# Ledger of designs, part 255: peptides against a protein of PDB entry 6FRK

Target 1, 411 residues: chain A of PDB entry 6FRK
Amino acid sequence: NEEVLNAMLKEVCTALLEADVNIKLVKQLRENVKSAIDLEEMASGLNKRKMIQHAVFKELVKLVDPGVKAWTPTKGKQNVIMFVGLQGSGKTTTCSKLAYYYQRKGWKTCLICADTFRAGAFDQLKQNATKARIPFYGSYTEMDPVIIASEGVEKFKNENFEIIIVDTSGRHKQEDSLFEEMLQVANAIQPDNIVYVMDASIGQACEAQAKAFKDKVDVASVIVTKLDGHAKGGGALSAVAATKSPIIFIGTGEHIDDFEPFKTQPFISKLLGMGDIEGLIDKVNELKLDDNEALIEKLKHGQFTLRDMYEQFQNIMKMGPFSQILGMIPGFGTDFMSKGNEQESMARLKKLMTIMDSMNDQELDSTDGAKVFSKQPGRIQRVARGSGVSTRDVQELLTQYTKFAQMVKKM

## One batch from the design tools (peptide; made by RFdiffusion4, then SolubleMPNN)

Design b2_p25_7_s2 (from b2_p25_7, 17 letters changed)
Fold by OpenDDE base, seed 2:
Structure b2_p25_7_s2 (fold): chain B 411 residues (1-411), chain A 25 residues (1-25)
Amino acid sequence: as target 1 above (411 residues)
Amino acid sequence: DEEEKRRELNILLGILLIYEERLKS
């Protein structure tokens, strides 16, 4: 029993290390899991694998919980949010994403560029803000970030803005001058929240970076960026451990809407390769796909048409990057779809939709679309010619539809 | 009823996605 436990823990530890979880945290987790598992209960025939997975899940949840409640803005008040982080962390982009998130929720939101160090920082912020229709402040001539931040905050306070986001200079780790500048800005504007932005792709360096910031400035919140790539998010655990601050949001792509509130349970589930069913549900809800009562009723009756399949492909395309959606399904890792595979998958879906665009209403709305085509093979040739594909491609689509419709009938 | 509907839709989406991936292999 102990050998089986040790073997399974070794596999989990390896997977966590491959997910960029810090080796110290993995060791601590292994010890905590061993202490939490009753070996006598494992002897009683309980599924040892499920018990270990549950224990690992519980300990990972504790590692993501700093024991501090996340700061939340107060409606009708002036909330000043200062962003800090390294250059290339996605800080400036994340400022725009957060501003857009609050704006969409009906908050009076604005952006301030207090990055005087990076050439074109203000132009980048202005471009992002203008695209999102977010009010912004900055200077092309003022070199003191304290002056810019103070003037911008005062301006937007006087205009009764509720969310005032201040972007600061991102420099390298070793510049004491950066931390002094950040402290001067923080002292001048008296932010209600200081957000540390961390790049998840930095892996094992996350702890040392997060600690360096926390030791110099009073970081109260963390945002983790670049969770769309190969980064499985293990660096997020290191950030929480080092800052003792909650993760409040995650960046999941390059688009302004590739930004979501952090949820502990879905994040840990995804980290363990269990998928993010809750995140999938939330995305489905955001798309109001549940308003399709007609589809749900058809599914309950085991009815599924080619039109219903077409509508579902449209819905999948609206959910954003296909790789992100697949990564929410249990058994599909984030690595399963390289950026190249995503474009190919979207091209395949579009090809299938193009074939269906050449079908008539009788073919699309038939409860047995495959039978309609099998009875009149001339329909396959017509659809193939209309969509510019082979008759084989149409037959493959129909075979696919049939398999899917059979799965729906079993539900 | 809404939660059940959402679950069914998620299962459907999951099946569609699994199916699309199996077509790549």
Scores: peptide ipSAE 0.026, ipTM 0.481, DockQ to the pose 0.061; fails the geometry check
Fold by OpenDDE base, seed 3:
Structure b2_p25_7_s2 (fold): chain B 411 residues (1-411), chain A 25 residues (1-25)
Amino acid sequence: as target 1 above (411 residues)
Amino acid sequence: DEEEKRRELNILLGILLIYEERLKS
């Protein structure tokens, strides 16, 4: 039993290290799991694997829980949220995402650009804010971030804004000058919440970075970005451990909508490669894809048409980055989609849809679309010419469709 | 049951996604 436990813990520890979980946290987790598992209970014929997985999951849940309640804005009040983080962390983009999130929820939200260090910071913020129709403040001439932040906060307070987000300068390194500037801004505007934005892709550096910020400023919340990439999010555990602050949101892509409230269970499930079925359900619900009762009914009868496949491809494209959706499916690790593969994936889906756009209703609505084409090969040539693709590309699509239809029949 | 319908849809979407990705590998 102890040998089995040690072997399984070794596998889990390896997976966690590959997920950028800090070595110290992995060691601590291993000891905590060992202490939490009753070896006698393991002897009683319980599924040892499930027990260990549950114990690991439980300990990971504890690692993302700092024991501190997340700050939440108060409705009808002026809530000043200051963002801090390194350049390239996605801080500026995250400010816009958070602003858009609250705006969509009916909060009177605004953005302040207090980044005077980066050339074009204000233009970038202005561009993002304008696209999202979010009010913004900044200066092209004022170089003191304290002045800009103070004036912007005062302006938006006077205009009764409820959510006032202040983006600050980020440096490439943990420089004392950055921390001094952040402290000066924080002291001037007296934020209700300081949000540390961390790039998950920095891996093992997450702990040291998060600690450096927490040691200098009163970080009360963490946002983790770039969880759509190769980063499995293990660095988020390090950020929580170092800051003792909750993760409030995660950035899951480059789009303004690629932003979600942090949920512990889905995050840990994803980190362990268990997928995020709940997140997939939530995304499906947000898109109102469940309103397609006709599709569900067809699926129950083992019917699947090319049109049904087309509609599902449209739904997939609406769900946002394909990598995120795949990462929600059990058994699809985050490593399955490199960033380059997502655009290529979307391009492939669009190509398949373009081929189907050249099909007629008889072909699209057939319960055996592949058989329709096999009986009349001239249809393949017509569709190929109509969509500007090879006959091989059409045959590949039909082969894919046949595989899907066979899976639906087995459901 | 709406939950069952959602589960079926999610499984289908998951399957479609899986196959789309397996076609790349």
Scores: peptide ipSAE 0.025, ipTM 0.472, DockQ to the pose 0.062; fails the geometry check
Fold by OpenDDE base, seed 4:
Structure b2_p25_7_s2 (fold): chain B 411 residues (1-411), chain A 25 residues (1-25)
Amino acid sequence: as target 1 above (411 residues)
Amino acid sequence: DEEEKRRELNILLGILLIYEERLKS
């Protein structure tokens, strides 16, 4: 039993290391899991794998919990949020995403560009802010970030803004001069929250980077970016451990709406390759797919039509980036959808929908759509001509439909 | 139950996505 446990723990530890979890945290987790597992319960014929997975899950949840409550803005007050992080971390984009998030929640939100080091930083922020219709402040002439931050904060305080986000200079590397500037800005504006933005794709470097920031500035919150890429997010655990600060949001893409509140359980599930079923549920619920009641009722009766499939493709298209959705499904790692694969996937779905747009109501609403086409092959040729595709493409669609319909019947 | 309906929808969407992705491999 101990040998089996050690073998399984070795596999889990390897997977966590491959997920960019820091080696120190993996070692600690291994020890904690060993201490939490009752070997006697393992002897009683319980699924050893499930027990170990549960123990690992529980210990990972603890690693993401810094033991401190996340800061939240107070409605009707002036909340100053200062962003810190390296250049390329997604800091500037994340400022805009957070501003947009609060604006959509009915907060009077604004952005300040106090990045005087990077050429075009203010233009980038201005472009993002303008696109989102978020008020912004910055200077093309002032080179002191302390002055810009102070003036911007004062201006927006006087205008009764509730959320005042300050983007600071980022550098390509950790430099003492950057930290001194950050401290000067922080001292001048007295932020209610300091947010460290971290790129998840830096892997094992997350600990050292996060620690360097926390050792210099009073980081109170973490935002992790680029979780839509190859990064499994294990570096986020390192950031929490190093900063002793909660992850409050995650960046899940390049769009301004590719931003979500951090949820511990979904994140750990994804890290373990268990998917994020809860996040998928939440996204589906956000679509307000009231029209799905009729579909759900059909599914209960094992009925699935080509129209039902078409409607599901429309729903998938509305759920946003396909990569994010796939990453929520168990067994689909983040690696499955490169940006190129997402566009191709969306193009494939659109092609399938275009084929179905050339179908008639009898074909779309048949409980056995594939049989309708098999009985009258001339329908395939009509649909192919109508949609500008090959007869093979139509046959492929019908094959896919048949597979889906068979799965629905098994539900 | 609204929760059951949500679960069924999610399973369906998940299935559709799985099959769509398998067509790429």
Scores: peptide ipSAE 0.022, ipTM 0.487, DockQ to the pose 0.062; fails the geometry check
Fold by OpenDDE base, seed 5:
Structure b2_p25_7_s2 (fold): chain B 411 residues (1-411), chain A 25 residues (1-25)
Amino acid sequence: as target 1 above (411 residues)
Amino acid sequence: DEEEKRRELNILLGILLIYEERLKS
């Protein structure tokens, strides 16, 4: 029994290390799991694998819980949120994502660019803010971030903004001058919350970076970015351990809406490769795909048309990056699609939709679209010419459709 | 691999369809 436990724990530890979980945390987890598992209960014929998985899951949940309640903004008050983090962490993009999140929730939200170090920082913030219709403040001429932050906070306080987000200068290195500037800004604006933004892709460096920020500024919240890529998010555990601060949000892509509240259980499930079925259900519900009663009724009758497939392609495109959706499915690894493969997959999906845009209603609404095309090959040539693709591309689409329609008929 | 990407898309669509049905049950 102990040998089996040790072998399984070795596999789990290897997987966690491959997920960028800090070596110290993995060692601690291994010891905690060994202490939590009753070897006598394992001998009684219970599924040893399930017991170990449950124990690992429980210990990982503890590692992402700092035991501190997350700060939340107060409605009808002026809440100042200061962002800190390294350059390239996604800090500026995350400011815009958080502002957009609160704006969509009905908060009066604004952005302040107090990054005077990076040329074009204000232009980038302005571009993001304008696209999201978020009010912003910054300067092209003022070089003191304290002045910009103070003036911006005062302005938006006087205008009764509820969420005032301040983006600060990020540097490539943790330098004393960066921390002094952050302290000066923090002292001037007296933020209600300081958010540390961390890139999940930095792997084992997450602990040292998060600690360096916590040692200099009163970090109260963490946001983890770049969870759309190969980063399995193990660095998030290191950030919580080092900052003793909760993860409040995660960045899951490049779009302004690729941003979600952190949920412990789904995150750990995904980290272990168990998938995130709850997150997938939440995404389906957010898209109101359940409101498509007509589609569900067709599916119950084993009917699936090319139009129904087209609508499903539109729904998938609204869910965001395919890599994220796949990562929510049990048995699909987070690495199943590289970021480069995702753009290519979206381009392929758009190509398939363009082919279907060249189809007529008789072709789209047929319960056996492939048979319609097989009976009249001239339709394939028409659609191919109309969409600027080969006849082979149209045949491949019809082959895919046929596989889906057969799956629906078996449902 | 093009076949792998096609398989991924097929699985995604299949899962979406299954979840749509289950959300109404």
Scores: peptide ipSAE 0.018, ipTM 0.475, DockQ to the pose 0.031

Design b2_p25_7_s3 (from b2_p25_7, 18 letters changed)
Fold by OpenDDE base, seed 4:
Structure b2_p25_7_s3 (fold): chain B 411 residues (1-411), chain A 25 residues (1-25)
Amino acid sequence: as target 1 above (411 residues)
Amino acid sequence: DEEEKRRKENIELGIKILYEEAKEA
């Protein structure tokens, strides 16, 4: 029994190391799991694998819990949120994502660019803010980030903004000058929250970077970015351990919508390769796919129409980037997340939808849509002409529909 | 709980199918 436990723990530890979990944390986890597993319960014929997985899951949940409550903004108050992090961490993009997140929730939100070091930082922030219709402040002429941050915070406080996000300068390396600048900005604006933005793709370097920031600045929250890449997010555990601060959000891509509140259970499930089924469902539910219950019910009855397929394509397109959704489904490898493949996949879906837009209600609502077209080939020619595509493209769509309908019947 | 789990699994499977076929298209 102990040999089997040790073998299974070795596999789990290997998988965690491959997920960028810090070796010290993996060792600690292994010891904690061994201590938590009752070997007597393992003798009783219970599924040893499930028991070990549950113990591992429970100990991973503890590793992402810093034992401190996450800071949350207070409604009707002025909440100053300062962002800190290395250049290339996704800090500036994350500021815009967080601002957009709060704005969509009905918070009066603004952005301040206190990055005077990077040429075009203010233009980038301004571009992102303008696209999202978020008020912004910055300067093209002022070189002191303390002045910009102070003036911007004062302005937006006077205008009764509830969420005031301050983006600071990043550096390519940990430099004492960066930390001094961050400390001066923090002292001037007195932020309610300091958010450290960390790139998950840095792997084992996450601990050292997070610690370096925490040792210089009172980091109270962590945001982990680039979880759409090869990074499985194990570095997030290192960030929590080093900063003793909760992860509040994750960035899952480059788009402004590629941002979600941190959820422990989905994150650990994804880290273990179980997929983020819960986060996928939450995203599906947030889309107010009112007809999803009706669709699930139809799917349970083995009924699937071209309209049902069209609605599903609309739903997929509403869920945001394909890379994110695919990265939440168990067994979809990171190779699916190539940017080129996402745009191509969206273009393909849009083309299929355009073909279906040229179908009539009888064709769309038929329980055997492929048979309707097979019985009357003139329908294929009509739809092809209406959508500006080849008859082959329509036949390919019908072939796909037939495959879907067959899969639904097997569900 | 089991019904919600089955709903979750069906949604996941449905999305998976849609993405796989959209990728192959």
Scores: peptide ipSAE 0.000, ipTM 0.260, DockQ to the pose 0.110
Fold by OpenDDE base, seed 5:
Structure b2_p25_7_s3 (fold): chain B 411 residues (1-411), chain A 25 residues (1-25)
Amino acid sequence: as target 1 above (411 residues)
Amino acid sequence: DEEEKRRKENIELGIKILYEEAKEA
C-alpha cells in the first residue's frame, strides 16, 4: 500500500512540477497528502487513485486560499485601485481588462496612466481605453508619476467615478528605485487596493518575484496573466504563498474580454488536468448559450445540420481561446493548451466556417448534409471554389460533420 | 433548476462532441 501511494504521489508531484508549481510547495503537499491519507481506509477497496487525487485536490485548494478575504469595491464610493508589476507581466493590458469588467457591471470606471518610464505607455493605454470606451488620464509631458497619478485621481474623484484604476511603471528588473516610486505613488493617491500583476509563464521565478513586491508594497490582491500560454498556472500557487493575498482575476488571452474572476476549484481542477466543468458552465451562462433552446431541442431529437455546426463554431469562438475551453473539459490533456495550438485551432475553425459560408441553405439546413454532397459531387467543387480551398478540405469537413451527426443521432 | 441543469448538460455535451472531432482532425 505505501509503495503504491509513493508511486502515485511521485507521478502527481512530477505533473505539478511540470505545471510550474514551486518545488517547496510540491514537497509540502506531498507530506500533507501522506498525512491526510489513512492507509487502512485505502485497503478497504476504494479506488486508491481517486482517494489520492481527492487528497491532492483538497491540499491544492488550501494552497490557493490565503485565508484573507478579497477586497471588493464599494458602490457609490470612489475606489482607487493601484496596479503594480514587472514590465512584460501584462499589467497595462490587465488594467484595461479590469476597467472593462467593472464598466460591463455598470460601474463608472476610468484609467490613469502613471507609467512615465516606458515610451508609448500612455498611447497603449489610450488605445485600449478608447476601444473599450473607458475614460482615461495621462500626460505626454509630465515625467513625475506622482503628479500624474495625483492629478488623475483628483480629477476622477471630482467627476464622481466609482472605479479609478492607476497603472504604474513596470521595470525589467526588481530595482529599489521602482519600489520607491511605487511607494511615493501609493502615499500620494492612498489606494483602496494594490493589485500585483504576475505573469504565470515565469514558472519557478513566481515565488521570488511575488515576495519582492510584497516585501516593499502592501499588495492586497493578485492577478495572474498568460494562463492561455504554456503556463499551466502553477505559479499562481507561488504568488498566493508569497503575497498572502487572494487571486482576484485571471488573464486568459490577449482580448479585453479574456479576463475572468478567479475561482479556486475550477483552477485546481484544470491544474490537475481534471477539467473545469464549472468554469465552462459559467462561460456558457455568460454567453447565454443556454438560451439557444432551438439547438437543444434539435440535439434531443438527434438532428444536427451543417448550420447547427456553424452556429456552434461561432459560439466556441465567442467563448474565447479554443485551448482554454479544451483545458476546461475533462479528458482533454494539457497538450492542447499550447499558444501555438490555440491560434492554429482558431484558424482551423475560421477555415471550416469559411467553407460553410460558401454553402447554400439547402446544404446547410439538410439533416443529412453529407448525403446532399455525395448525391451531387458538383456541390463539393462549387463550395471549394467559393471558399478558395481544395475539394479535399470540403470532404474533410463533410467527414467531420458526418461523425458529429452520427454521434448526435446516438444520443 | 432541472431545465437549466439539462440545458447546461446538453451544451457541455455538444462542446465535447466538437472537441473530440477537432482532436481527431
Scores: peptide ipSAE 0.000, ipTM 0.311, DockQ to the pose 0.120
Fold by OpenDDE base, seed 1:
Structure b2_p25_7_s3 (fold): chain B 411 residues (1-411), chain A 25 residues (1-25)
Amino acid sequence: as target 1 above (411 residues)
Amino acid sequence: DEEEKRRKENIELGIKILYEEAKEA
């Protein structure tokens, strides 16, 4: 039993290291899991794999919990949120995402650009803020970030803003001058929350970077960025361990809406390749797919048409990157999330939709679409000509539809 | 709760099947 446990723990530890989980945390997890597993319960014929997975899940949940309650803004008060992080961490984009999140929740939100070091920082913030209709402040002439931050905070306090987000300079290196500037800004504006923005794609470097920030600035919250397909999220565990601060949000892409509140259990489920069913449902519900109720009802009755398939392909395309959708579906491992496969899969979907665009309503709305085409082979030739594809491509689509429709009938 | 669970499972299964078929295409 101990040999089997050690072998399975070795596999889990390898998978966690491949997910960018810090080696120290993986070692700690391994010892905690060994201590939590009753070897006598494993002898009782329970699925040893499920037991180990559950123990690993439980210990990972503890690693993302710093034991500190996340700061939340107070309604009807002025809440100053200062952002800190390295250049290229996605800090400026994340400021806009957070501002947009609060604005959509009915908060009076604004943005301040106190990044005087990066050329075009204010133009980038202004562009993002203008697109999102978020009030902003900055200067093209003032070079002192303390002056800009102080003036901007004072202005927006006087205008009774509830959420005042301050973006600071990100520098390329852990320079003492950067941390001094951050401290001067923090002392001048007296933020209610300091948010460290971390790029998840830096992998094993997450611990050292997060620690360097925490040692110099009183980080109270963490936002993890670039959790779009490539970053497996293990760096988030390192950020929590180093900062002793909760993750409050995650960035899941480049769009302003690719931003969500951090949920521990869905995140750990995704990290383990178990999927995020809740996040998938939340995303499906946010799309206001009223048509999903009609689809679900048809699926319950074992009915599925070519039109229903077309509408679902449209819905999948509206849900955004396939990598994000797949990462939410249980059993679609992170290896399916290669960016190359996404463009190819989207091109395949578009090709299938183009074939269906050449079908008529009788063909699309038939509960036995394949039989409509089999009875009149001239329909295949018409659709092939209309869509600019081979008759084989149309037959392949009909074969896929038939396979799906048979699965739906067996449900 | 059971109806919402069934709805969740059906949506997940539907998306999964559609994606698998679209990938094989």
Scores: peptide ipSAE 0.006, ipTM 0.346, DockQ to the pose 0.083
Fold by OpenDDE base, seed 3:
Structure b2_p25_7_s3 (fold): chain B 411 residues (1-411), chain A 25 residues (1-25)
Amino acid sequence: as target 1 above (411 residues)
Amino acid sequence: DEEEKRRKENIELGIKILYEEAKEA
């Protein structure tokens, strides 16, 4: 029993190390799992693999839970949220994402650019804020981030903003001058929350970076970025361990909507390669797909049309980057999460939709769309010409539709 | 291509999940 446990734990430890989990945390987890598993219960014929997986999952959940309740903004108050982190961590983008998130939730939200160190920081923030229709403050002439932050916070407090997000300078290295600037800004504006933004792609460096920020500023929340890349997010465990602060949000892509509240169970499931079914469920629920009673009723009857497939492709495109959706599906490995594959996957869906845009209502609304085309091959040629694609591309779409329609009939 | 097969399987599974969720709601 112990040899089997040790072998399975070795595989799990390897997978966690490949997920950028810190080696110390992996060692600690291994010992905690060993201590939590009753070897006598393993002898009683229980599925040893499931028991080990459950114990590993439970210990990972504990590693992402600092035992501290996340700060939440108070409605009708002025909540000042200061962002800190290295250059290239995605701070400025994350500030815009968080602002947009709260704006969509009906909060009066604004952005302040207190990054005076990076040339074009204010232009970037202004561009993002303008695109999202978020009020912003900054200066092209003031070089003191304390002055900009103080003036911006005062302005937006006086205008009764509820969420006041302050973006600060990031440097390439943990420089003392950066930490001094962050402390001066924090002391001047007295933020209700300090958010540390961490790039998940830095792997094993996450612990040292997170610790360096926590040792200098009172980090109360963590946001993990670039979870759409090759990073499996194991660095998030290191950030929680070092900061003793909860992860509040994750950045899952480059789009302003590629931002979600942190959920422990989905995140750990994704980290283990189990997929994020719950995160997919949440995104589906956010899209109010459940309000399509007509679609649900058709599906219950095993009816599926090309129009229904078109609507599902639109829904998938609204759920965000295709890489996120696919990365949420169990058994779809991390290789699908490459940025190139996402844009190409979206382009492919858009191509399929463009083919369907050249179909008529009889073709789209047929419960056996493939049979309509098979009976009259001239329809394939018409659709191909109308959409600017080959007859082969139309046949491939019809083949995909047939597979989906068969799946729906089995549901 | 194996990549194209994987993409198709992914879309199929994504739609499957969407439908299962819509049935449970």
Scores: peptide ipSAE 0.006, ipTM 0.256, DockQ to the pose 0.084; fails the geometry check

